# Peptides against a protein of PDB entry 5ZKO: the designs that were tried, part 47

Target 1, 44 residues: chain A of PDB entry 5ZKO
Amino acid sequence: SASNPRKFSEKIALQKQRQAEETAAFEEVMMDIGSTRLQAQKLR

## One batch from the design tools (peptide; made by RFdiffusion4, then SolubleMPNN)

Design b2_p17_7_s1 (from b2_p17_7, 13 letters changed)
Fold by OpenDDE base, seed 1:
Structure b2_p17_7_s1 (fold): chain B 44 residues (1-44), chain C 44 residues (1-44), chain A 17 residues (1-17)
Amino acid sequence: as target 1 above (44 residues)
Amino acid sequence: as target 1 above (44 residues)
Amino acid sequence: LEQRQRQREFEVALLRS
């Protein structure tokens, strides 16, 4: 199949977006854990 | 173990760095492949 | 991880193109 740089760049861009989304999801999970722990500490 | 938000933020930062490095490596590989294909096309 | 797997799959697809 014709190797088109435009298609490759699009795939790279999509991959970068996915990586950013995965990072955001990771941060969200960590925030939730952190908040839960802070709440537990405050209630002690 | 004491859940320290500072430690979590450090882990997140390290994870982001790793993701950036992985992205850069991916882009490099894609550039190499793309360049090889372009060269092959040009030589035809 | 999943990201690395996707990258490999992308490379394979690129080689086939």
Scores: peptide ipSAE 0.278, ipTM 0.663, DockQ to the pose 0.095; fails the geometry check
Fold by OpenDDE base, seed 3:
Structure b2_p17_7_s1 (fold): chain B 44 residues (1-44), chain C 44 residues (1-44), chain A 17 residues (1-17)
Amino acid sequence: as target 1 above (44 residues)
Amino acid sequence: as target 1 above (44 residues)
Amino acid sequence: LEQRQRQREFEVALLRS
């Protein structure tokens, strides 16, 4: 069957979006942990 | 409240696992596209 | 929707730890 380059490009773009969302989620986790540590430091 | 470093480490590990799974899914998509292109090349 | 829901659940669990 004919390759559909437009559909391939769409699937790649969607997967890259998922990876970006997972990266953002990871950064949010690290920010929350950092904020918790900063709060603990201020209260010591 | 006391920071729970073990729970933080666990959450970081789980998030890194998720990122690895998304990377593997991306590589699978790229392999499928590559295989399709190779098949098309052989049949021309 | 599912990804956003999982992210919220993860955040809530983090804050409770």
Scores: peptide ipSAE 0.259, ipTM 0.662, DockQ to the pose 0.059
Fold by OpenDDE base, seed 5:
Structure b2_p17_7_s1 (fold): chain B 44 residues (1-44), chain C 44 residues (1-44), chain A 17 residues (1-17)
Amino acid sequence: as target 1 above (44 residues)
Amino acid sequence: as target 1 above (44 residues)
Amino acid sequence: LEQRQRQREFEVALLRS
């Protein structure tokens, strides 16, 4: 039921924010690994 | 330095897949709730 | 596992609203 629409909307927003933050963190780690590999190739 | 960058990137890719699946499931639930609310309005 | 558990709890709470 829509007993607390404000709290409902806040919870949805927080969940979406968390998913976006976790996604960004994983992308950053993969980018760092990719960059490290590229640098290692340049130094060989 | 990343001692096993290949294995690490594979692990991150699996986590990204899980996040996408969880997002899709969440969106499905939201759509079902939205549809139910719309139908309830039509029946009033 | 923890993330999946949190998602399930969120969905259950959403359906009860």
Scores: peptide ipSAE 0.281, ipTM 0.663, DockQ to the pose 0.088; fails the geometry check
Fold by OpenDDE base, seed 2:
Structure b2_p17_7_s1 (fold): chain B 44 residues (1-44), chain C 44 residues (1-44), chain A 17 residues (1-17)
Amino acid sequence: as target 1 above (44 residues)
Amino acid sequence: as target 1 above (44 residues)
Amino acid sequence: LEQRQRQREFEVALLRS
């Protein structure tokens, strides 16, 4: 399938979006961990 | 839920794996584009 | 919307390379 440049671009854009979403999900996990650690520290 | 450090580590590891997989998928897309461009160049 | 715009800009840059 001779994918035209447009189709390539669409694939790249989609992948970059997915990478950004995965990064955001990672940051959310880290934030949750950080908040939990802070709570644990306050309870000591 | 006081998620213990083990559970946090597991969540982080999982997200890192997902990020690596998404990076690999992006690289695959770029490789396909590069190969297609090379083919087009050879056909000229 | 901002994220989509960034992706489009990246795409355009790639096509120019």
Scores: peptide ipSAE 0.258, ipTM 0.652, DockQ to the pose 0.050

Design b2_p17_7_s2 (from b2_p17_7, 13 letters changed)
Fold by OpenDDE base, seed 5:
Structure b2_p17_7_s2 (fold): chain B 44 residues (1-44), chain C 44 residues (1-44), chain A 17 residues (1-17)
Amino acid sequence: as target 1 above (44 residues)
Amino acid sequence: as target 1 above (44 residues)
Amino acid sequence: MEQRQRQMELERARLLR
């Protein structure tokens, strides 16, 4: 089957986007935890 | 609101799992591309 | 959020070039 280089490039690009989105979601979770800890310290 | 440390730990663990799954999917795509290129070279 | 989406789109466009 003719390797469609364009289809491979699209597949790589989609996969890199998913990795970036998951990294972004992880960073958001860590920020929320940090903010919650800071607020809890201010209320003590 | 009482920061539920258990809920934060679960959220972090889930996010790390998603990152690992997306990394594995990327590695699979790269292996498929490598194999396709090798086959194309053998047919020339 | 918007800045990160724009950066991902630019990177996608770079990979497709």
Scores: peptide ipSAE 0.231, ipTM 0.689, DockQ to the pose 0.060
Fold by OpenDDE base, seed 1:
Structure b2_p17_7_s2 (fold): chain B 44 residues (1-44), chain C 44 residues (1-44), chain A 17 residues (1-17)
Amino acid sequence: as target 1 above (44 residues)
Amino acid sequence: as target 1 above (44 residues)
Amino acid sequence: MEQRQRQMELERARLLR
């Protein structure tokens, strides 16, 4: 398929977005763990 | 929900796996771009 | 959520330049 630099840029941009989304999801998981830990401390 | 460290570890492991998969997908996109570039050079 | 979406859009715009 013809070397459309625009299409390459779109693919890279989409993939970078996915990487950022997965990083954000990881941060959310860590935040949830931290929140749960804090709640557990309050219940003691 | 009860602080099950095992469940936290599973969530972290799953999220790390997703990050690795997205990194691999990015590398594949870059490889495809590189391959296309090489093909374009051969056609000149 | 909204701030993260804005950051992703800015990155996309940077990559498309």
Scores: peptide ipSAE 0.233, ipTM 0.692, DockQ to the pose 0.057
Fold by OpenDDE base, seed 4:
Structure b2_p17_7_s2 (fold): chain B 44 residues (1-44), chain C 44 residues (1-44), chain A 17 residues (1-17)
Amino acid sequence: as target 1 above (44 residues)
Amino acid sequence: as target 1 above (44 residues)
Amino acid sequence: MEQRQRQMELERARLLR
Protein backbone atom coordinates (compact mmCIF):
# COMPACT_ATOMS: atom_id res chain seq x y z
CA SER B 1 0.00 0.00 0.00
CA ALA B 2 1.40 3.38 -1.02
CA SER B 3 2.03 4.89 2.39
CA ASN B 4 0.79 8.46 2.04
CA PRO B 5 3.69 10.93 2.46
CA ARG B 6 1.23 13.20 4.22
CA LYS B 7 0.65 10.57 6.89
CA PHE B 8 4.39 10.19 7.34
CA SER B 9 4.82 13.93 7.75
CA GLU B 10 2.03 13.95 10.34
CA LYS B 11 3.65 11.07 12.19
CA ILE B 12 7.03 12.84 12.18
CA ALA B 13 5.43 16.07 13.35
CA LEU B 14 3.61 14.29 16.17
CA GLN B 15 6.79 12.57 17.28
CA LYS B 16 8.76 15.82 17.20
CA GLN B 17 6.05 17.38 19.34
CA ARG B 18 6.36 14.55 21.86
CA GLN B 19 10.12 15.03 21.98
CA ALA B 20 9.66 18.74 22.57
CA GLU B 21 7.12 18.07 25.34
CA GLU B 22 9.49 15.65 27.05
CA THR B 23 12.31 18.18 26.76
CA ALA B 24 10.07 20.85 28.26
CA ALA B 25 9.13 18.53 31.12
CA PHE B 26 12.81 17.84 31.75
CA GLU B 27 13.62 21.55 31.81
CA GLU B 28 10.77 22.13 34.26
CA VAL B 29 12.14 19.44 36.57
CA MET B 30 15.59 21.04 36.39
CA MET B 31 14.15 24.48 37.12
CA ASP B 32 12.28 23.13 40.14
CA ILE B 33 15.46 21.53 41.43
CA GLY B 34 17.40 24.73 40.85
CA SER B 35 14.78 26.84 42.60
CA THR B 36 14.66 24.45 45.54
CA ARG B 37 18.43 24.57 45.90
CA LEU B 38 18.43 28.34 45.76
CA GLN B 39 15.67 28.59 48.36
CA ALA B 40 17.48 26.17 50.64
CA GLN B 41 20.59 28.36 50.44
CA LYS B 42 18.57 31.47 51.29
CA LEU B 43 17.20 29.84 54.43
CA ARG B 44 20.69 28.98 55.71
CA SER C 1 9.80 20.95 52.79
CA ALA C 2 13.38 19.82 52.17
CA SER C 3 13.01 18.22 48.75
CA ASN C 4 15.05 15.03 49.03
CA PRO C 5 18.01 15.07 46.59
CA ARG C 6 17.37 11.35 46.07
CA LYS C 7 13.89 12.13 44.78
CA PHE C 8 15.30 14.74 42.42
CA SER C 9 17.82 12.28 41.02
CA GLU C 10 15.05 9.73 40.49
CA LYS C 11 12.90 12.33 38.74
CA ILE C 12 15.79 13.35 36.46
CA ALA C 13 16.59 9.72 35.65
CA LEU C 14 12.95 9.00 34.84
CA GLN C 15 12.73 12.03 32.56
CA LYS C 16 15.96 11.08 30.77
CA GLN C 17 14.50 7.63 30.20
CA ARG C 18 11.36 9.17 28.69
CA GLN C 19 13.47 11.32 26.38
CA ALA C 20 15.40 8.25 25.25
CA GLU C 21 12.17 6.33 24.61
CA GLU C 22 10.75 9.19 22.54
CA THR C 23 14.01 9.39 20.58
CA ALA C 24 13.85 5.66 19.88
CA ALA C 25 10.24 6.00 18.73
CA PHE C 26 11.25 8.84 16.42
CA GLU C 27 14.09 6.79 14.95
CA GLU C 28 11.68 3.92 14.33
CA VAL C 29 9.32 6.24 12.45
CA MET C 30 12.22 7.54 10.36
CA MET C 31 13.38 4.00 9.57
CA ASP C 32 9.87 3.05 8.47
CA ILE C 33 9.71 6.07 6.19
CA GLY C 34 13.16 5.34 4.79
CA SER C 35 12.27 1.71 4.13
CA THR C 36 9.01 2.70 2.45
CA ARG C 37 10.81 5.16 0.19
CA LEU C 38 13.40 2.58 -0.74
CA GLN C 39 10.74 -0.03 -1.50
CA ALA C 40 8.81 2.44 -3.63
CA GLN C 41 11.96 3.10 -5.67
CA LYS C 42 12.55 -0.63 -6.16
CA LEU C 43 9.05 -1.08 -7.56
CA ARG C 44 9.58 1.64 -10.19
CA MET A 1 4.43 27.74 28.76
CA GLU A 2 2.86 29.71 25.89
CA GLN A 3 6.16 30.26 24.01
CA ARG A 4 6.91 26.52 23.98
CA GLN A 5 3.46 25.76 22.63
CA ARG A 6 3.93 28.35 19.88
CA GLN A 7 7.29 26.87 18.95
CA MET A 8 5.77 23.37 18.77
CA GLU A 9 2.99 24.64 16.52
CA LEU A 10 5.50 26.36 14.24
CA GLU A 11 7.63 23.21 14.04
CA ARG A 12 4.53 21.15 13.24
CA ALA A 13 3.51 23.59 10.52
CA ARG A 14 7.05 23.49 9.10
CA LEU A 15 7.10 19.69 8.98
CA LEU A 16 3.70 19.58 7.27
CA ARG A 17 4.78 21.92 4.41
Scores: peptide ipSAE 0.237, ipTM 0.692, DockQ to the pose 0.059
Fold by OpenDDE base, seed 3:
Structure b2_p17_7_s2 (fold): chain B 44 residues (1-44), chain C 44 residues (1-44), chain A 17 residues (1-17)
Amino acid sequence: as target 1 above (44 residues)
Amino acid sequence: as target 1 above (44 residues)
Amino acid sequence: MEQRQRQMELERARLLR
């Protein structure tokens, strides 16, 4: 209900946090790929 | 390892899907807030 | 620290239900 702006703000904040966590997980995957490529180049 | 580009592409695709799902969940929250506000305005 | 943050978030999410 519109009567609970605090609850809405908390819900928005929670969803923003989830988005940030998924972004961080994506960045970790990209870092792993990047590091693997760098290692492969050093072994040549 | 760099030898499995397919595995990396699959991992990237999976993470992009998760990001899209979290975005959709955020949009749902915003829609619920918007609808609640609209209902409150109609009851005035 | 990460586990404690997750627990705090789960509790917040429960309070929002």
Scores: peptide ipSAE 0.217, ipTM 0.671, DockQ to the pose 0.054; fails the geometry check

Design b2_p17_7_s3 (from b2_p17_7, 13 letters changed)
Fold by OpenDDE base, seed 4:
Structure b2_p17_7_s3 (fold): chain B 44 residues (1-44), chain C 44 residues (1-44), chain A 17 residues (1-17)
Amino acid sequence: as target 1 above (44 residues)
Amino acid sequence: as target 1 above (44 residues)
Amino acid sequence: LEQRQRQQQLEVARLLR
């Protein structure tokens, strides 16, 4: 593997961005579920 | 949003899988960097 | 979102040190 620190840093940064995006997507799903629960309780 | 617990669980499971896959990809990148550092030290 | 992005940047910098 070519030891280029600049290329490594770029790869790491891109991968961390993907992780953050997936985390955000997960949080959105959880928020949707939480909101749904709250709405169901109000109608009960 | 349709309150279907089965569909919610599936969405959560899929999102957790994606997070795990992105984590594994990150670990692979870090292993490559670590290995490269080690090789560079040996040649010094 | 901004907070998460900042934390990721700090983590990357730490790992590359």
Scores: peptide ipSAE 0.302, ipTM 0.697, DockQ to the pose 0.072
Fold by OpenDDE base, seed 5:
Structure b2_p17_7_s3 (fold): chain B 44 residues (1-44), chain C 44 residues (1-44), chain A 17 residues (1-17)
Amino acid sequence: as target 1 above (44 residues)
Amino acid sequence: as target 1 above (44 residues)
Amino acid sequence: LEQRQRQQQLEVARLLR
């Protein structure tokens, strides 16, 4: 069935939101790793 | 708890996999929209 | 990453026009 253009735009917007959330999650992981490394270095 | 470096690398790899999967899903959506548009234009 | 996101947005806009 030809989904209407509105449904297409909605589907695209949802996918972009998911990509942004995954990017944010990756950045959080990297920040945690960086912080842990810094703390470990300070304790040496 | 200081997660070991091996656990960090594993977590990063998992996040990169998720990002790749979301990118592939987005590309699929765009392909479907493009195909639908092309079909609609041919029927006019 | 930002450049790729911009290109994707332009493609979306083109397909929805």
Scores: peptide ipSAE 0.273, ipTM 0.688, DockQ to the pose 0.093
Fold by OpenDDE base, seed 1:
Parts: structure tokens; C-alpha cells; sequence
Structure b2_p17_7_s3 (fold): chain B 44 residues (1-44), chain C 44 residues (1-44), chain A 17 residues (1-17)
């Protein structure tokens, strides 16, 4: 299959984008948990 | 919304699983590229 | 977000070098 560095770079870039999206989703989860903890603390 | 630590842990675990899967997919892409490079080198 | 994107681009460039 034609060694197309451009195609490889695009594939890598896409994969890195997905990893970033998963990281962002994780950060969102942590934000939600943090907010919940803060609310719980305020209710004490 | 009920502060359920169990639900939080499950959500975190799921997100970590997704990150691991995306990492594995990235490694697969790199393996394919590496194999292609090796083949190209053999043809020189 | 921008910082993360820049780091990804640098990593891609490193891998393709």
C-alpha cells in the first residue's frame, strides 16, 4: 500500500484528537464530581 | 443529585477504560506506520 | 484547549520525524 506520509499524519492527528476528546470528557467528569463535593460541603 | 461515590468511581473507571482504548488504537496506528517504514526500507 | 492541541501537533511531528 502506497507509503503516503500525509495519510499517516492524518491518521495520527485524528487519533490524537480522539485522545484529547477522551481527556476532556474525563476532565468534565472530574468537574462534575468536584462540583458535587463542593455542594455537599456547603450543605454541612 | 445523590452524591453516590460508587457511581463516581464507575464513571471514572469507564473513562479511564476509554482512554486506554484510544491509546491502544494509537499504538496500532504506529505499528502500521512502522511496518510500512520497514517495508520501504527493505525495498531500498 | 489550545495548549493541548499544540502539544498534539508537536507529538505528531515528533513521531513522523
Amino acid sequence: as target 1 above (44 residues)
Amino acid sequence: as target 1 above (44 residues)
Amino acid sequence: LEQRQRQQQLEVARLLR
Scores: peptide ipSAE 0.299, ipTM 0.690, DockQ to the pose 0.059
Fold by OpenDDE base, seed 3:
Structure b2_p17_7_s3 (fold): chain B 44 residues (1-44), chain C 44 residues (1-44), chain A 17 residues (1-17)
Amino acid sequence: as target 1 above (44 residues)
Amino acid sequence: as target 1 above (44 residues)
Amino acid sequence: LEQRQRQQQLEVARLLR
């Protein structure tokens, strides 16, 4: 209920954290791809 | 390696799906909060 | 992504006020 604003805030904060973690995971994937491309370029 | 562009595409697609799922989960949380507020307003 | 995150922050702020 609206009577529990702190609980709502916690729920939102947790969800924002999950989104940040997924963003970080995406950035890691992109970094791996970028590094692979760079390595391939160096070996040519 | 860059020699596996399809595998990179799959990895990116999976990560994008995961981000979309987390976004949907966030929207659900916000809907729950909104519905709770609406209910509280109706009972006043 | 940044724009979406900003909109979400505004929505959260509105709903927590």
Scores: peptide ipSAE 0.280, ipTM 0.693, DockQ to the pose 0.096

Design b2_p17_7_s4 (from b2_p17_7, 14 letters changed)
Fold by OpenDDE base, seed 5:
Structure b2_p17_7_s4 (fold): chain B 44 residues (1-44), chain C 44 residues (1-44), chain A 17 residues (1-17)
Amino acid sequence: as target 1 above (44 residues)
Amino acid sequence: as target 1 above (44 residues)
Amino acid sequence: VEQRQRQRLFEVAKLLR
């Protein structure tokens, strides 16, 4: 069946959203690590 | 609190896994779109 | 996109050292 181009567009949009959310979560983890390291250096 | 470096490593590993899974899902969607497009061209 | 992800992961690895 010719999968409806509309359904493909929806799937792609949803997948892009998930990837963006995972990227944001990764950046948050990096920020936390960076801040922790900076704090540890200040207390030393 | 100095967040345990072990916990950071675990968070990063988990995040990398999620990103890889989302990438694989994206590639699957793109493969389906590509195959559908090719089929539509053959029927034309 | 993949290159940007790899670059971010590399920066994280530097932060964890």
Scores: peptide ipSAE 0.187, ipTM 0.643, DockQ to the pose 0.095
Fold by OpenDDE base, seed 4:
Structure b2_p17_7_s4 (fold): chain B 44 residues (1-44), chain C 44 residues (1-44), chain A 17 residues (1-17)
Amino acid sequence: as target 1 above (44 residues)
Amino acid sequence: as target 1 above (44 residues)
Amino acid sequence: VEQRQRQRLFEVAKLLR
């Protein structure tokens, strides 16, 4: 958009950052689950 | 994982919800940009 | 975005199996 490219870019950048943070949080959850599974397998 | 399937499922569900909310927020930003762009095009 | 969500779901299913 020609009307406020800086503000649009800032909004997009902020939203991309939030999505990256949520992705990292998701990966952490998956890592925790994976680690628990690995521990359970080792105890068999 | 056999050890706490409910807690894992809850964590996953919560994280999926957060990701959906962030996606919706991103789509809102893109819609606003798109609408502004459309308005600018109409004024040409 | 949807593709990434599908991939994440796949990984979840794989870990829960």
Scores: peptide ipSAE 0.185, ipTM 0.642, DockQ to the pose 0.097
Fold by OpenDDE base, seed 1:
Structure b2_p17_7_s4 (fold): chain B 44 residues (1-44), chain C 44 residues (1-44), chain A 17 residues (1-17)
Amino acid sequence: as target 1 above (44 residues)
Amino acid sequence: as target 1 above (44 residues)
Amino acid sequence: VEQRQRQRLFEVAKLLR
């Protein structure tokens, strides 16, 4: 049975949440790499 | 040479753009599936 | 979609390392 349109909207909302979480994780990693690099550059 | 923090921000911005594009593509697919389902249900 | 995003994130992280 084709899942109701309400379930589609719910799946979209869930995917958007996951994407937001992945974005936040990416930003954290990028900030950490940036900070590490700045520290390494300062030590050189 | 460690890419400057400006390049990090640029990469983050690019990834956010890609995430937005994938979200839009997902929404389009889900809308198409929903529309197809509604049409199929109406034909039954 | 989610798998492609994760893969891209890993690729970017590798490029920044």
Scores: peptide ipSAE 0.214, ipTM 0.653, DockQ to the pose 0.168; fails the geometry check
Fold by OpenDDE base, seed 2:
Structure b2_p17_7_s4 (fold): chain B 44 residues (1-44), chain C 44 residues (1-44), chain A 17 residues (1-17)
Amino acid sequence: as target 1 above (44 residues)
Amino acid sequence: as target 1 above (44 residues)
Amino acid sequence: VEQRQRQRLFEVAKLLR
């Protein structure tokens, strides 16, 4: 089916989007933890 | 637990690896289909 | 702040499942 390449392209695009969202969420958590740690060091 | 960020980082790394593998597999399939289509057009 | 961090970690873990 000539439509298969388009379907695969859409799946790749969706997968890349999901990865970007997962990475962004992880980076946000790491930044929050890092900022909290920095604040704790400044208060000592 | 200070080890949680590392565990999450490892999970992210594993997920990125999986995604890269999935993406590569889809790109390979698309390339094969594309090449086959191009060959079919040339034989016409 | 700690509760928000825990919740965000949970969301990341959910995305990775």
Scores: peptide ipSAE 0.193, ipTM 0.622, DockQ to the pose 0.047; fails the geometry check

Design b2_p17_8_s1 (from b2_p17_8, 9 letters changed)
Fold by OpenDDE base, seed 3:
Structure b2_p17_8_s1 (fold): chain B 44 residues (1-44), chain C 44 residues (1-44), chain A 17 residues (1-17)
Amino acid sequence: as target 1 above (44 residues)
Amino acid sequence: as target 1 above (44 residues)
Amino acid sequence: DRLRRLVEILRALLEAL
Protein backbone atom coordinates (compact mmCIF):
# COMPACT_ATOMS: atom_id res chain seq x y z
CA SER B 1 0.00 0.00 0.00
CA ALA B 2 1.77 3.13 -1.24
CA SER B 3 1.96 5.47 1.76
CA ASN B 4 0.13 8.44 0.26
CA PRO B 5 2.87 11.10 0.02
CA ARG B 6 0.20 13.65 0.91
CA LYS B 7 -0.75 11.73 4.04
CA PHE B 8 2.90 11.38 4.89
CA SER B 9 3.55 15.11 4.52
CA GLU B 10 0.52 15.88 6.68
CA LYS B 11 1.78 13.47 9.31
CA ILE B 12 5.21 15.11 9.29
CA ALA B 13 3.67 18.57 9.60
CA LEU B 14 1.56 17.42 12.54
CA GLN B 15 4.61 15.87 14.19
CA LYS B 16 6.60 19.08 13.76
CA GLN B 17 3.78 21.08 15.27
CA ARG B 18 3.60 18.77 18.28
CA GLN B 19 7.34 18.92 18.74
CA ALA B 20 7.26 22.71 18.65
CA GLU B 21 4.49 22.78 21.26
CA GLU B 22 6.39 20.34 23.46
CA THR B 23 9.56 22.38 23.09
CA ALA B 24 7.77 25.58 24.04
CA ALA B 25 6.26 23.93 27.11
CA PHE B 26 9.65 22.50 28.04
CA GLU B 27 11.30 25.90 27.73
CA GLU B 28 8.61 27.43 29.92
CA VAL B 29 9.22 24.80 32.59
CA MET B 30 12.97 25.31 32.36
CA MET B 31 12.57 29.05 32.79
CA ASP B 32 10.37 28.51 35.80
CA ILE B 33 12.82 26.09 37.38
CA GLY B 34 15.64 28.51 36.68
CA SER B 35 13.74 31.33 38.33
CA THR B 36 12.90 29.13 41.31
CA ARG B 37 16.56 28.26 41.78
CA LEU B 38 17.48 31.90 41.47
CA GLN B 39 14.93 32.80 44.13
CA ALA B 40 16.31 30.12 46.43
CA GLN B 41 19.80 31.54 46.00
CA LYS B 42 18.63 35.09 46.70
CA LEU B 43 17.20 33.92 50.01
CA ARG B 44 20.63 32.67 51.14
CA SER C 1 12.15 35.69 75.78
CA ALA C 2 11.13 38.23 73.16
CA SER C 3 11.39 36.42 69.83
CA ASN C 4 13.91 38.73 68.22
CA PRO C 5 12.00 40.14 65.22
CA ARG C 6 15.28 39.86 63.35
CA LYS C 7 15.56 36.18 64.24
CA PHE C 8 11.97 35.69 63.21
CA SER C 9 12.52 37.32 59.84
CA GLU C 10 15.63 35.20 59.32
CA LYS C 11 13.64 32.09 60.15
CA ILE C 12 10.94 33.02 57.65
CA ALA C 13 13.55 33.69 54.99
CA LEU C 14 15.16 30.33 55.66
CA GLN C 15 11.80 28.60 55.40
CA LYS C 16 11.10 30.28 52.07
CA GLN C 17 14.51 29.22 50.83
CA ARG C 18 13.90 25.61 51.81
CA GLN C 19 10.54 25.61 50.13
CA ALA C 20 12.03 27.01 46.95
CA GLU C 21 14.81 24.41 47.02
CA GLU C 22 12.34 21.58 47.58
CA THR C 23 10.21 22.90 44.75
CA ALA C 24 13.20 23.04 42.44
CA ALA C 25 14.20 19.50 43.35
CA PHE C 26 10.67 18.29 42.73
CA GLU C 27 10.59 19.96 39.34
CA GLU C 28 13.93 18.44 38.42
CA VAL C 29 12.69 14.97 39.31
CA MET C 30 9.57 15.50 37.24
CA MET C 31 11.68 16.58 34.29
CA ASP C 32 13.86 13.51 34.64
CA ILE C 33 10.78 11.30 34.70
CA GLY C 34 9.52 13.11 31.63
CA SER C 35 12.81 12.63 29.84
CA THR C 36 12.78 8.94 30.72
CA ARG C 37 9.30 8.53 29.30
CA LEU C 38 10.31 10.33 26.15
CA GLN C 39 13.27 8.04 25.72
CA ALA C 40 11.09 5.00 26.28
CA GLN C 41 8.69 6.18 23.60
CA LYS C 42 11.50 6.81 21.13
CA LEU C 43 12.56 3.21 21.54
CA ARG C 44 9.15 1.90 20.45
CA ASP A 1 0.23 28.46 42.21
CA ARG A 2 3.55 28.42 40.43
CA LEU A 3 4.28 24.86 41.47
CA ARG A 4 0.81 23.82 40.38
CA ARG A 5 1.33 25.40 36.98
CA LEU A 6 4.67 23.67 36.58
CA VAL A 7 3.15 20.32 37.47
CA GLU A 8 0.40 20.91 34.95
CA ILE A 9 2.90 21.80 32.24
CA LEU A 10 4.96 18.73 33.02
CA ARG A 11 1.86 16.57 32.93
CA ALA A 12 0.91 18.04 29.58
CA LEU A 13 4.41 17.35 28.27
CA LEU A 14 4.22 13.77 29.45
CA GLU A 15 0.85 13.31 27.79
CA ALA A 16 1.99 14.88 24.52
CA LEU A 17 5.09 12.69 24.34
Scores: peptide ipSAE 0.112, ipTM 0.476, DockQ to the pose 0.110; fails the geometry check
Fold by OpenDDE base, seed 2:
Structure b2_p17_8_s1 (fold): chain B 44 residues (1-44), chain C 44 residues (1-44), chain A 17 residues (1-17)
Amino acid sequence: as target 1 above (44 residues)
Amino acid sequence: as target 1 above (44 residues)
Amino acid sequence: DRLRRLVEILRALLEAL
């Protein structure tokens, strides 16, 4: 059965969406770490 | 000049306060990392 | 300084993932 090209495109779109969500979550954590570092520096 | 014991106690109190604030900020970051990891696992 | 070093290590670990 020719794997429906539509199914492949949908899977690729879903993978891209997941990657974007994981990247956004990572960037949020990195921002929080950055902000915490800045706060710790201000307390000194 | 006898370094005023009051000045030492105030410095120690300030250092303890800073340490508590730094610890709280660290715990917040660790919680955020933990939550992000849990979210990333749910997306799989 | 210890806390700062720990945060830096955690950041480096996250960047390596």
Scores: peptide ipSAE 0.078, ipTM 0.429, DockQ to the pose 0.089
Fold by OpenDDE base, seed 5:
Structure b2_p17_8_s1 (fold): chain B 44 residues (1-44), chain C 44 residues (1-44), chain A 17 residues (1-17)
Amino acid sequence: as target 1 above (44 residues)
Amino acid sequence: as target 1 above (44 residues)
Amino acid sequence: DRLRRLVEILRALLEAL
């Protein structure tokens, strides 16, 4: 039975979207860590 | 020459204060990570 | 230094997810 290339393409698109969301969440966390660290350094 | 216990006590107090500030900064970062992770999970 | 090490560990953990 023919590999449904359309289903695979949709799955790849969803995977790319998920990867972008995970990357954005990571960048937000890293920005917050950077800000908090800078504040902690100023208090020293 | 007598160990200046007063200077040692002041140094210990400053070290405890610094440790508390580092801990508070770490807890803030962990809270932000937790929030961001929860948001990322809701978007999935 | 301890805070820096903790941030580095957290980064490594997040990159592994």
Scores: peptide ipSAE 0.086, ipTM 0.442, DockQ to the pose 0.097
Fold by OpenDDE base, seed 4:
Structure b2_p17_8_s1 (fold): chain B 44 residues (1-44), chain C 44 residues (1-44), chain A 17 residues (1-17)
Amino acid sequence: as target 1 above (44 residues)
Amino acid sequence: as target 1 above (44 residues)
Amino acid sequence: DRLRRLVEILRALLEAL
């Protein structure tokens, strides 16, 4: 079946969305780790 | 100067408190990482 | 220092996801 360009574009869009979501989740964790580290440093 | 047992006990208590705080901070980070990973998995 | 090392390990694990 002809790789429907629309299906390809949809797959790329979904992949980009997933990547953005994974990046946002990573950034959130990094922020939390950063805040926790800062808290631990303040407690020293 | 005689290592005042009270000072020693205080130091041990402070060390235990710090250890507990570090452990709690670590557990929080681990939970956040776990939750973020779970979120990332749900978004897949 | 232990907490720092653990955070660094966790960061590395996250980067590998």
Scores: peptide ipSAE 0.086, ipTM 0.443, DockQ to the pose 0.058

Design b2_p17_8_s3 (from b2_p17_8, 9 letters changed)
Fold by OpenDDE base, seed 3:
Structure b2_p17_8_s3 (fold): chain B 44 residues (1-44), chain C 44 residues (1-44), chain A 17 residues (1-17)
Amino acid sequence: as target 1 above (44 residues)
Amino acid sequence: as target 1 above (44 residues)
Amino acid sequence: DRLARLVELLRALLDAL
């Protein structure tokens, strides 16, 4: 049957959620790196 | 101890891998949508 | 930013449905 727009929307919504989770994980990593750099700078 | 640059690099590498997987999943969804649209067009 | 672009594409697609 015709491409169920609902199924596509659900797939896209799931992908958005996953992408957001991956973004959050990336941001966490970047924060850790930033914090570490700041700490290293303070030790100088 | 000092932020293990190795640990950070590993985290970044893992994040890049996951992001690539999510991108591939997105591309698959887009291909499915595109295929469906093409099929719908052929039925006209 | 590649990630941001991907998110925007997803958003645009949802809006088009």
Scores: peptide ipSAE 0.141, ipTM 0.512, DockQ to the pose 0.088
Fold by OpenDDE base, seed 1:
Structure b2_p17_8_s3 (fold): chain B 44 residues (1-44), chain C 44 residues (1-44), chain A 17 residues (1-17)
Amino acid sequence: as target 1 above (44 residues)
Amino acid sequence: as target 1 above (44 residues)
Amino acid sequence: DRLARLVELLRALLDAL
């Protein structure tokens, strides 16, 4: 609620955690793409 | 998997959706803070 | 970067509480 700074901080902390998880998922995809590109370059 | 561009695009699309959901949660918190500030200003 | 901006806003909010 708008009246409770502690509840704000809890909501924001949870959002930061979720955003970090989504970032990790993105980094995994980027690593896979990078690996594929590297493999393709080695086969040229 | 690194070998399937379609799977990459699906993963990225899902991540974008989740990030949008987390953004909406943030915007709700920001609106609550903004409302509280506005109320405090009106009471001055 | 949109993600970076969001993270910074969240950090700033936490620091202000």
Scores: peptide ipSAE 0.136, ipTM 0.511, DockQ to the pose 0.096
Fold by OpenDDE base, seed 2:
Structure b2_p17_8_s3 (fold): chain B 44 residues (1-44), chain C 44 residues (1-44), chain A 17 residues (1-17)
Amino acid sequence: as target 1 above (44 residues)
Amino acid sequence: as target 1 above (44 residues)
Amino acid sequence: DRLARLVELLRALLDAL
């Protein structure tokens, strides 16, 4: 069904939320890598 | 635990997959909007 | 950055609604 503008806005809002969650997960991974890198540098 | 480089690689690969899925969902929304726009243009 | 571009597209779309 040709979803109304409200339905589109809701879908876009949901997409933004998901993208933000995926970005946060990426940042967590990068933080873990950064911590490991710091530990490796201390061993040099 | 200081996860090994393999674990980091796996986490990054999983993140890339999730981001691709979210991109596909965005493209679907944009396609729906495009279809609605086309219909609206036909009514002009 | 591809992610940044997607965020900007979403933002622009919301502004157009």
Scores: peptide ipSAE 0.133, ipTM 0.521, DockQ to the pose 0.103
Fold by OpenDDE base, seed 5:
Structure b2_p17_8_s3 (fold): chain B 44 residues (1-44), chain C 44 residues (1-44), chain A 17 residues (1-17)
Amino acid sequence: as target 1 above (44 residues)
Amino acid sequence: as target 1 above (44 residues)
Amino acid sequence: DRLARLVELLRALLDAL
């Protein structure tokens, strides 16, 4: 229901969780990119 | 593997999907907040 | 925008391979 403060609080918490999951996935990809760049530099 | 371009492309696509899911959840919350505010104004 | 930055970095990497 649109009128339940508890439900809004739960929705905010779920939104923060989703953002954290997205951030973790981003960091994983960035680490892989960094590793690949380092390998490419070593092969030069 | 850190050296597979296809895997990087897949990671980008998955990241975009996660962001879209997060955005959709945010928009849903904002719509509910807007509805609640409108109801509160009508009761004044 | 971190996602935009990520996409740019990965695109640059793909172009370099």
Scores: peptide ipSAE 0.127, ipTM 0.520, DockQ to the pose 0.061

